# Peptides against a protein of PDB entry 5LHZ: the designs that were tried, part 25

Target 1, 78 residues: chain A of PDB entry 5LHZ
Amino acid sequence: QLLKSVFVKNVGWATQLTSGAVWVQFNDGSQLVVQAGVSSISYTSPNGQTTRYGENEKLPDYIKQKLQCLSSILLMFS

## One batch from the design tools (peptide)

Design b1_p27_1_s1 (made by RFdiffusion4, then SolubleMPNN; from b1_p27_1 with L1M G3A Y10W A16S Q17L W23A)
Fold by OpenDDE base, seed 2:
Structure b1_p27_1_s1 (fold): chain B 78 residues (1-78), chain A 27 residues (1-27)
Amino acid sequence: as target 1 above (78 residues)
Amino acid sequence: MFAKGSTNDWAALDASLAAGQAAFASL
C-alpha cells in the first residue's frame, strides 16, 4: 500500500509504502525498493527481472549509483 | 552512501534511510 509519491526531476518517482519502504521508479525503467532496518535491497531491471541483494553480496556499480541517487533524494528532502 | 567499487556500506544506507523517512512522510 502506498503512502505518497514524489516526482523527482531527472530521476523518476519515489514512493513511500505503508511498510516504511521506499520504492523508486527510475526513468530507465528500473526499480529499487529499500527499507531502513532491512539489510537487503530489491532491484528490478528494465526487463522486469527482480533480484534481491543481501548485506554479504557485492552490488553492481549501476545499483550502487542508484542507491547514491536515492541517498541524494533523501538528503534533499530532509 | 555507496561509493563506486567500494564495499557495501549497509550501515550508511540504513542511516540515510532512517534520517529521510520522517522527512519524506512529511512532504
Scores: peptide ipSAE 0.281, ipTM 0.710, DockQ to the pose 0.063; fails the geometry check
Fold by OpenDDE base, seed 5:
Structure b1_p27_1_s1 (fold): chain B 78 residues (1-78), chain A 27 residues (1-27)
Amino acid sequence: as target 1 above (78 residues)
Amino acid sequence: MFAKGSTNDWAALDASLAAGQAAFASL
């Protein structure tokens, strides 16, 4: 369930879920779900494949880039 | 930058998520 959605220019949409997680839908068709206190992320590629990564796993560069983008957005609004 | 087993990077993400929660709801 959704609490609120925010449009971010040149990035996509970011949505706060009732669970506390943040769901980002990027303009390239990919998606990212993250939550404070949960050391794992869910990434969905543009073709619909979903993968969950833990903190001890190596992340692909494109996922690192999207996480950095999300962090920048959150810091900008806080 | 996030790296394999990087506790500091994951902690930074947690901090930004926590700080952004109130701001996000207030937009």
Scores: peptide ipSAE 0.282, ipTM 0.706, DockQ to the pose 0.090
Fold by OpenDDE base, seed 4:
Order: structure tokens, then C-alpha cells, then sequence
Structure b1_p27_1_s1 (fold): chain B 78 residues (1-78), chain A 27 residues (1-27)
């Protein structure tokens, strides 16, 4: 299930799952699960509701912001 | 949606995920 977790200041925790997916737990209580090669993302709002978005769906700005945070994290590691 | 050339370009995200995944695993 969980492989490794990394603390990211002012963002939250990023965890590598055994599936290869990256699970980000943001400080505001929201969550994002993404995986290379999978044309969808899973977003969980602070209230615990999960929505899956496909690559061609319109994304709310707040989700784009979370993706931007994730991209910044990945950029630091790459 | 993910639009090519936008901040959240799907192809760019996917590529970043692939690269980041390898880097993350090596931390």
C-alpha cells in the first residue's frame, strides 16, 4: 500500500503507493491521487468527497492549483 | 480540461509524473 512518505513544507505530505501512484495530502485536508500513464486524477475535498476527473473534463481552478503544487513538488525531485 | 500549452497540460503532467516517480522512489 504505502512505500514512502515525504513531508513538503507549506504543502503537506506526498506518498508513493505500491501501485506507483502518488498520493498528496494537503494541509487544507484535501487529497490528490495521480499516476503516470493513467488518464485521470482523483481529488478528495476536505469534507471527504472524492471525484475522479478524466483528461478531457473541465477542471475547477482549485484542483488546477493543487496540480500546480504537485507539479512543483515533482519539479524539485526531477 | 487539460489543454495543450496550458499550465496543466496533460502530457506535461504525465511526463512530470513519470520522471518524478522515479526520483521519488530513489529518495
Amino acid sequence: as target 1 above (78 residues)
Amino acid sequence: MFAKGSTNDWAALDASLAAGQAAFASL
Scores: peptide ipSAE 0.280, ipTM 0.705, DockQ to the pose 0.071
Fold by OpenDDE base, seed 3:
Structure b1_p27_1_s1 (fold): chain B 78 residues (1-78), chain A 27 residues (1-27)
Amino acid sequence: as target 1 above (78 residues)
Amino acid sequence: MFAKGSTNDWAALDASLAAGQAAFASL
């Protein structure tokens, strides 16, 4: 369930869910879902392929970059 | 960038994101 969506200039949309998850829809068409207390992330590529990564798996650099992008924006917001 | 006038708990939002990033920072 959706709590709030915020438009982020030159990035996309960030949505807070009632579950405690953060859902980001990037301008490049990719999506990222991160949930508090869950040691995994869900990444959807622009072509619609969704992959869930666990804490014991290697993360592609481009996914790390998107995580850093979000983190940086939130730090500036605070 | 972000809408500063939010009444929602963006600190919790940031915590969720930070938790995810922290968990995967070493990967």
Scores: peptide ipSAE 0.196, ipTM 0.608, DockQ to the pose 0.039; fails the geometry check

Design b1_p27_1_s2 (made by RFdiffusion4, then SolubleMPNN; from b1_p27_1, 8 letters changed)
Fold by OpenDDE base, seed 3:
Structure b1_p27_1_s2 (fold): chain B 78 residues (1-78), chain A 27 residues (1-27)
Amino acid sequence: as target 1 above (78 residues)
Amino acid sequence: MFAKGSTNDWSALDQSQQAGQAYFASL
């Protein structure tokens, strides 16, 4: 279930879920789902392909960059 | 550094947004 959605300039939309997860829809069409207490993240590319990354996996640089954006968004929600 | 925009209710978002939220909320 949804808590709230926030529009972020030059980034996209960020939505908090009651589960504690944050869902970000980036302007480039990609999506990222991260939840505190869960060691994995879900990334969806602009073409719709979804990949789940565990804590032991190396992340592509483009995903790391999006996580930097997410860090700032999480701070905005706090 | 990001500039915050507006906060919106879910009901005001488009059909695509609703479909996406439903999917990810089920994970």
Scores: peptide ipSAE 0.019, ipTM 0.561, DockQ to the pose 0.076
Fold by OpenDDE base, seed 5:
Structure b1_p27_1_s2 (fold): chain B 78 residues (1-78), chain A 27 residues (1-27)
Amino acid sequence: as target 1 above (78 residues)
Amino acid sequence: MFAKGSTNDWSALDQSQQAGQAYFASL
């Protein structure tokens, strides 16, 4: 269930779910779901392919870059 | 660095976001 959504300039839309997870819909069509306390992340590429990454996995650079925005995004929902 | 967008009422996006969430969660 959706809790609130915010527009983030030059990034896209970020939505906080009632579960506590944050769902980011990026301008490039990709999506990312991250939740505090969960050591894995879910990334969906623009073509719809979804991959779940664990805490011990090496992430592609393009995903690392998207994760760099998350700390600031989380503050928008606090 | 990025900035938060406008504080306009974006409630009209709720339906599309719900549809997107359902799709995303189903993958």
Scores: peptide ipSAE 0.019, ipTM 0.548, DockQ to the pose 0.071
Fold by OpenDDE base, seed 4:
Structure b1_p27_1_s2 (fold): chain B 78 residues (1-78), chain A 27 residues (1-27)
Amino acid sequence: as target 1 above (78 residues)
Amino acid sequence: MFAKGSTNDWSALDQSQQAGQAYFASL
């Protein structure tokens, strides 16, 4: 279930789910889902391919950058 | 820090969010 959605300028839309997860739909068409207490993240590329990364897995730099954006977004929901 | 806008109700976005949530829940 959706709690709320916020428009983030120059980033995209972020949605907080009742599960505690945050789903970000970036302007470039990619998506990122992160949830506290879950040791993995889900990234969907603009072409729709989804990859799940574990907590100790090396992330591509572009995903790290999006995670930095997500950190800021999480603060907006706190 | 990113500037956020007000929460708006967009039908297309709402539909997308539901679809995305369902997908996420299925993972």
Scores: peptide ipSAE 0.020, ipTM 0.566, DockQ to the pose 0.081; fails the geometry check
Fold by OpenDDE base, seed 2:
Order: C-alpha cells, then structure tokens, then sequence
Structure b1_p27_1_s2 (fold): chain B 78 residues (1-78), chain A 27 residues (1-27)
C-alpha cells in the first residue's frame, strides 16, 4: 500500500510504501524500488524489463546514478 | 540536492501508478 507520493524536481515521482520501500518513477520511464534492510533492489528499464540486484552485485553506472538520488529522496521522507 | 514538489496520498494517484504500486508491493 502507498503512504504518500512526492514530485521530485528533475527526477520524477517518489512513493513511500507502507512496507517501508521507496518506489521511484523516473522521468525517463525507468523505475526503482529500494527498501532499507532489504539486500536487493529492483530496477525496471523504460522498456519494461525488470532486474533484481543483490547487495554485493556490481551495478551498471546508469543505475548507480539513479541511486544517488535516493539519499536525498529518503531524507525528504524522513 | 533535489527540490521537493507537491505531495499526494494514495487517493490522488492514477490507475497507472496504482497498478505499478501493486506490482512492486508484490515483490
């Protein structure tokens, strides 16, 4: 279930779920789900392909860049 | 640092976002 959604300037929409996860819908059509305490992230590319990455897995640079936004987003939800 | 925009709750989301949320909640 959703708690709240916020528009993040130059990023997209970020939604906090009741589970504690944060779901980001980026302007480029990609999506990212991250939850504290969960050792994996879910990335959906603009074409709809979803990939789950483990905590010790090397991430593509484009995903790392999107993750850089998350620290600020999480702070906004604090 | 990114600027925060408008804030909405669940009821303000369209059906596309609702469907997406349902998908991710099931993961």
Amino acid sequence: as target 1 above (78 residues)
Amino acid sequence: MFAKGSTNDWSALDQSQQAGQAYFASL
Scores: peptide ipSAE 0.019, ipTM 0.566, DockQ to the pose 0.085

Design b1_p27_1_s3 (made by RFdiffusion4, then SolubleMPNN; from b1_p27_1, 9 letters changed)
Fold by OpenDDE base, seed 3:
Structure b1_p27_1_s3 (fold): chain B 78 residues (1-78), chain A 27 residues (1-27)
Amino acid sequence: as target 1 above (78 residues)
Amino acid sequence: MFAKGSTSDWSALDASQQAGQAAAASL
């Protein structure tokens, strides 16, 4: 279930889920789902392919950049 | 236990998410 969705200029949409997870839909068509306390993330590429990354995996640079963007978004609301 | 190469990435994200969730709950 959705708690709140916010439009972020030049980024896309960020949605807080009732589970505590955050779902980001980027303007490039990619998506990220992350949740505090969960040592994994879900990335969906623009072509719809989803990859799950765990705590022991090195993240691709493009994923790291998107995560940094998410971090900044959440801090703006705190 | 996070891999050494990923610890910094996950730690920053986790802290930011906790702050965001607290803010959302206070609205």
Scores: peptide ipSAE 0.103, ipTM 0.608, DockQ to the pose 0.076
Fold by OpenDDE base, seed 1:
Structure b1_p27_1_s3 (fold): chain B 78 residues (1-78), chain A 27 residues (1-27)
Amino acid sequence: as target 1 above (78 residues)
Amino acid sequence: MFAKGSTSDWSALDASQQAGQAAAASL
């Protein structure tokens, strides 16, 4: 369930869920769900394919880049 | 940069996300 959504210029939309997770909808059509305390992420590509990654898995570079962007955004809002 | 099996990278993400969530909750 959705708690709050914020528009992020040049990135897309970020939504905090009641679960504590953050759902990012990027301008390129991709989506990312991350949750503090859970070393796992869910990535959905623009074509709708969803992949879940754990902390012991190698992340694709394009996902690493999006995570870095997200980290900066969250710090900016703090 | 996030790397395979790097607890430090995931910890950094957690810290950033927690800070962001706290800020969002106060808005």
Scores: peptide ipSAE 0.099, ipTM 0.616, DockQ to the pose 0.089
Fold by OpenDDE base, seed 5:
Structure b1_p27_1_s3 (fold): chain B 78 residues (1-78), chain A 27 residues (1-27)
Amino acid sequence: as target 1 above (78 residues)
Amino acid sequence: MFAKGSTSDWSALDASQQAGQAAAASL
């Protein structure tokens, strides 16, 4: 379930889920789902392909960039 | 920039998420 969706200029939309996860829909069509306490992330490419990464996996740079953006977004809300 | 290790990525992300959640709850 969705709790709240916020528009983030030059980024896209960020949504909090009831689970505590954060779902980001980026302007480039990609998506990330991350959840505190869960050492995994779900990345969906613009073409709709979804990949889940665990804590022991190396993340592609483009995903790391998205995560950095996410961190800034979340901190901005504080 | 995130550290090379994935664990560092998770730590930074986790902290940010917690902060964000707290902030969102106060909105």
Scores: peptide ipSAE 0.105, ipTM 0.622, DockQ to the pose 0.065
Fold by OpenDDE base, seed 2:
Structure b1_p27_1_s3 (fold): chain B 78 residues (1-78), chain A 27 residues (1-27)
Amino acid sequence: as target 1 above (78 residues)
Amino acid sequence: MFAKGSTSDWSALDASQQAGQAAAASL
């Protein structure tokens, strides 16, 4: 279930789920989900393909870039 | 520079924030 959503200028929308997960929908059509208490992330490409990455896995550069943005967004929400 | 578009309370995001920071810090 959705708890609340916020618009982030030049980034997109970030939504907090009742589970504690954060769902970010970027302006480029990609999406990231950071699940509370889960040491993994879920990335969805603009074409809808979803991949789950563990914390110890090597990440593609485009995922790394999104993670950097995500960190800033999450800190903004604090 | 990112601009927050809402003043919503995100106090419940602690676990998610930590996870995101850890992931970003490992880059």
Scores: peptide ipSAE 0.051, ipTM 0.597, DockQ to the pose 0.038

Design b1_p27_1_s4 (made by RFdiffusion4, then SolubleMPNN; from b1_p27_1, 8 letters changed)
Fold by OpenDDE base, seed 3:
Structure b1_p27_1_s4 (fold): chain B 78 residues (1-78), chain A 27 residues (1-27)
Amino acid sequence: as target 1 above (78 residues)
Amino acid sequence: MFAKGSTSDWSALDAAQQAGDAAFASL
């Protein structure tokens, strides 16, 4: 279930879920799901393929960049 | 640089809690 959604110019939409997770739908068609207290992230590429990454895995640079965008969004709204 | 619009805004408290607890996302 969705709780709250915000539109971020030049990034996309970010939605807080009832689970506590944050779901970002980027303008490039990719998606990212992160949740406080969970040591993994879910990335969906623009073609719809989903991959879950654990905290001990090496992340592709493009995913690291998207995580940085998410961090900036959270800081902006705090 | 970000600009804001929303269907429902997050509270400052909610955003701060998420930012603080989301350690993996902040790396």
Scores: peptide ipSAE 0.027, ipTM 0.541, DockQ to the pose 0.037
Fold by OpenDDE base, seed 4:
Structure b1_p27_1_s4 (fold): chain B 78 residues (1-78), chain A 27 residues (1-27)
Amino acid sequence: as target 1 above (78 residues)
Amino acid sequence: MFAKGSTSDWSALDAAQQAGDAAFASL
């Protein structure tokens, strides 16, 4: 269930879910779902392939960049 | 570079989420 959505220029949309997760829909068609306290993230590539990564797993650089972008967005909204 | 496109504020939940997101981003 969607709770709150915000538009971020040149990035996309970030939405808080009632579950507590944050769902980011990037302009490139990729998606990221992250939730504090959960030791995994869900990344969906533009082609629709979804991969779940554990907290201690090495992340591809492009996913790290998405996460950093999200972190920056949240910081901006603080 | 990006810019905020909404005037919406984050809740207390957002603050907690931010801390978690920062941790993930540092991996």
Scores: peptide ipSAE 0.029, ipTM 0.552, DockQ to the pose 0.038; fails the geometry check
Fold by OpenDDE base, seed 1:
Structure b1_p27_1_s4 (fold): chain B 78 residues (1-78), chain A 27 residues (1-27)
Amino acid sequence: as target 1 above (78 residues)
Amino acid sequence: MFAKGSTSDWSALDAAQQAGDAAFASL
């Protein structure tokens, strides 16, 4: 189910899944799953706890920061 | 700016995927 994986220095790994989702595995042990057209994101903390956020929810700052990292990754490959 | 490497060649996500991800990043 993995389509392509990219190593991003000082960030982690970003993988495009065959589903179209982007799965980021950060160096701090956290993970983020995002997919266009899906109105939610999935964050997994380093301890393995997963939280799903809807598009209308207030996001914790650390989630916003990781989303910014994702944006930078996407810009790199655009 | 990030340095990059890949286990497979990375191509740009399609415009719709990128736009969606960017939208979330702006929250």
Scores: peptide ipSAE 0.027, ipTM 0.544, DockQ to the pose 0.037
Fold by OpenDDE base, seed 2:
Structure b1_p27_1_s4 (fold): chain B 78 residues (1-78), chain A 27 residues (1-27)
Amino acid sequence: as target 1 above (78 residues)
Amino acid sequence: MFAKGSTSDWSALDAAQQAGDAAFASL
């Protein structure tokens, strides 16, 4: 269930769910889903293709950059 | 540091957001 959404300047919208998961909808049309305690992340490209990455997988640089934004977003939700 | 803009409380619209929640869970 949805809890709240926040607009993040120059990033996009971040939605927090009651589960603790955070769903980021970036301005470029991509999406990222992360949750504390879950060892994987879900990335959706602007064309709708979804890829799940495990904690031991090498991430593309563009995903790492989005995760850097996410860390700040998560802090904002704290 | 990122500037936080507007916030939206979706708790009152929770019942109408089940489709969105399901989509999120499927990711």
Scores: peptide ipSAE 0.021, ipTM 0.544, DockQ to the pose 0.063

Design b1_p27_2 (made by RFdiffusion4)
Fold by OpenDDE base, seed 2:
Structure b1_p27_2 (fold): chain B 78 residues (1-78), chain A 27 residues (1-27)
Amino acid sequence: as target 1 above (78 residues)
Amino acid sequence: SLMKQLAPGTEDSTPLETLDEELKALQ
């Protein structure tokens, strides 16, 4: 369930879920889901392919770049 | 932590720069 959605300039939309997850829908059509208490993240490419990455797994640079704005996004929900 | 801050209703006053460092430390 949706708690709050915010527009993030030059990024897309971010939604905080009741589950403790944050769902980011990027302008390029990709999506990222990070969940409190879960050590893995879910990335969906623009073509709809979803990949789950663990905390000890090497992330592709393009995903790291998308994660770089997470701290700022979290602040937007505060 | 970053993940704890994702929880609904969680309050965290950690500076943004610290959050960035924490995120980087995950890799």
Scores: peptide ipSAE 0.098, ipTM 0.618, DockQ to the pose 0.060
Fold by OpenDDE base, seed 4:
Structure b1_p27_2 (fold): chain B 78 residues (1-78), chain A 27 residues (1-27)
Amino acid sequence: as target 1 above (78 residues)
Amino acid sequence: SLMKQLAPGTEDSTPLETLDEELKALQ
């Protein structure tokens, strides 16, 4: 259920899902799924391990970096 | 919240606290 996919230079691909979520496939093989109104994020490491992080959970720096990258991607969609 | 956690310690030009609002705008 994909609405739109965009290529992001030096980052990867970002796809808007019909659910309203944004799915980012990073060049390093990791993936991130986020959605407004949902108090958790889904991160898949390059080795395929998926972890869901809640709003009160301390995020690893590499997750924060991906989210920072996502914010830049969303600016491109504006 | 996730946004509150992400906001401090970042030196990027895009505030992380706006992420949720931008996600809402896309929907």
Scores: peptide ipSAE 0.202, ipTM 0.689, DockQ to the pose 0.052
Fold by OpenDDE base, seed 5:
Structure b1_p27_2 (fold): chain B 78 residues (1-78), chain A 27 residues (1-27)
Amino acid sequence: as target 1 above (78 residues)
Amino acid sequence: SLMKQLAPGTEDSTPLETLDEELKALQ
């Protein structure tokens, strides 16, 4: 369930969910869902395919970049 | 691990551990 959304210049939209997760909708059409305390992340590509990445697997560089972007977004919320 | 992959490397990098703490602060 949706709490609130914020527009992030040159990135997209970031939404805080009642579950505690953060949902980012990037300008390239991809999406990322992360949750505090959960050792996996959910990534949806622009074509709609969703992949869940666990803590022990190698992440593609583009996923790492989006996570770094998310870190900057969260700092704005503090 | 995810944490090691997202360890500090550049001036604009934030460790995954810090990301998790920020997520907790928002809950």
Scores: peptide ipSAE 0.207, ipTM 0.685, DockQ to the pose 0.054
Fold by OpenDDE base, seed 1:
Structure b1_p27_2 (fold): chain B 78 residues (1-78), chain A 27 residues (1-27)
Amino acid sequence: as target 1 above (78 residues)
Amino acid sequence: SLMKQLAPGTEDSTPLETLDEELKALQ
């Protein structure tokens, strides 16, 4: 279930789920799902390919850049 | 932590610098 959706200027839309996840839909068509209590993240590229990254693997720079939006997103959800 | 902040009903926030360090620590 969806708890709250917020528009993030120059980023996209972010939705907080009852599961404890935050679902970000970026303007470039990519998507990122980060789940509370889960050390892995799910990234979907604009072409629709989904990749799950664990906490023990190095993330691509573009993923790290997208994760940098989380601080602002969390502020919006607070 | 980032993960705690993502939990439903959480009102906490964390500066980007802290989140970045946490992220780096996971890798």
Scores: peptide ipSAE 0.084, ipTM 0.615, DockQ to the pose 0.062

Design b1_p27_2_s1 (made by RFdiffusion4, then SolubleMPNN; from b1_p27_2, 10 letters changed)
Fold by OpenDDE base, seed 4:
Structure b1_p27_2_s1 (fold): chain B 78 residues (1-78), chain A 27 residues (1-27)
Amino acid sequence: as target 1 above (78 residues)
Amino acid sequence: SLLSQLAPGTQDSSPLDQLVQQLQALQ
């Protein structure tokens, strides 16, 4: 369930879910879902392919960049 | 915190604060 959404200039939309997850819809059409307490993330590419990544595996640079972006977003409004 | 702004009345050390920590761990 949706709790609140915020518009992030030049990035997209970030939505807080009642589950404790954050859902980011990027302008490039990709999506990222991160859940507090869960050591994995879900990334959906612009073509709709979804991949789940764990904390102990090597992440593609574009995933790292989006995670850093999300971290910056959260810090920006913390 | 962002959570406090998004959901007034919500305390810090929220799931979103924990999320930032997790994001750093994943990077």
Scores: peptide ipSAE 0.085, ipTM 0.576, DockQ to the pose 0.047
Fold by OpenDDE base, seed 5:
Structure b1_p27_2_s1 (fold): chain B 78 residues (1-78), chain A 27 residues (1-27)
Amino acid sequence: as target 1 above (78 residues)
Amino acid sequence: SLLSQLAPGTQDSSPLDQLVQQLQALQ
């Protein structure tokens, strides 16, 4: 269930779920879901394919790029 | 908050900040 959704300028939408998870819907159509206390992430590509990555797996560059973009935004507005 | 700055008029929250921290912790 959804708790709260917020618009993130030039990024997309971020939603808090009642489970404690955070769901990000990027403008390119991809999605990321992470759950507090869970050392894994779920990535959904624009075509709808979902892959789960654990803490011992290196993230693909396209995911790292999204992280880097978000990190840059955080630093910029910190 | 970041979200407040990016989207004026929205409530203060840190879902995106939390996501970024968690993702970074995986690497």
Scores: peptide ipSAE 0.081, ipTM 0.547, DockQ to the pose 0.041
Fold by OpenDDE base, seed 1:
Structure b1_p27_2_s1 (fold): chain B 78 residues (1-78), chain A 27 residues (1-27)
Amino acid sequence: as target 1 above (78 residues)
Amino acid sequence: SLLSQLAPGTQDSSPLDQLVQQLQALQ
């Protein structure tokens, strides 16, 4: 269930779930799902393909770019 | 707003901050 959703300009939407997961819907149609305390992430490409990555796996650059984007946005408010 | 809750020098538990920290912890 959804707890709250926030609009992030030029990034997309971020939603916190009651499960503790965070669901990010990027403007390019991709999605990331992560959950606090869980050492894995789920990435869904714009075509709908979902891949789960563990803590010991190297993330593809396009996912790192999205992380960098989010990090940069947070830095704007710090 | 969620982003406005972030303050310099403090650690936030907002969903967006949690996401960034979680992802960074994996790499």
Scores: peptide ipSAE 0.075, ipTM 0.567, DockQ to the pose 0.049
Fold by OpenDDE base, seed 3:
Structure b1_p27_2_s1 (fold): chain B 78 residues (1-78), chain A 27 residues (1-27)
Amino acid sequence: as target 1 above (78 residues)
Amino acid sequence: SLLSQLAPGTQDSSPLDQLVQQLQALQ
């Protein structure tokens, strides 16, 4: 279930899920899901390919940038 | 950690850990 969806200017949409996850749908067609209590993130590229990254895994720069964006988005929810 | 990757040379905290904490605060 969806709790709250927020439009983020020039970024996309961020949705807080009842599961405790936050789902970001970026304007570039990619998606990012982070879940409270889970030490991994899920990234879906615009072509639909999904990759899961662990906390100790080297991340591509574009993932890092999206995570930084997500941090700012989370502050908006609080 | 993820945080180290986001800001090399800073405290080796994980941005993922921070995100998780922020998410938990929203629950």
Scores: peptide ipSAE 0.173, ipTM 0.675, DockQ to the pose 0.062; fails the geometry check

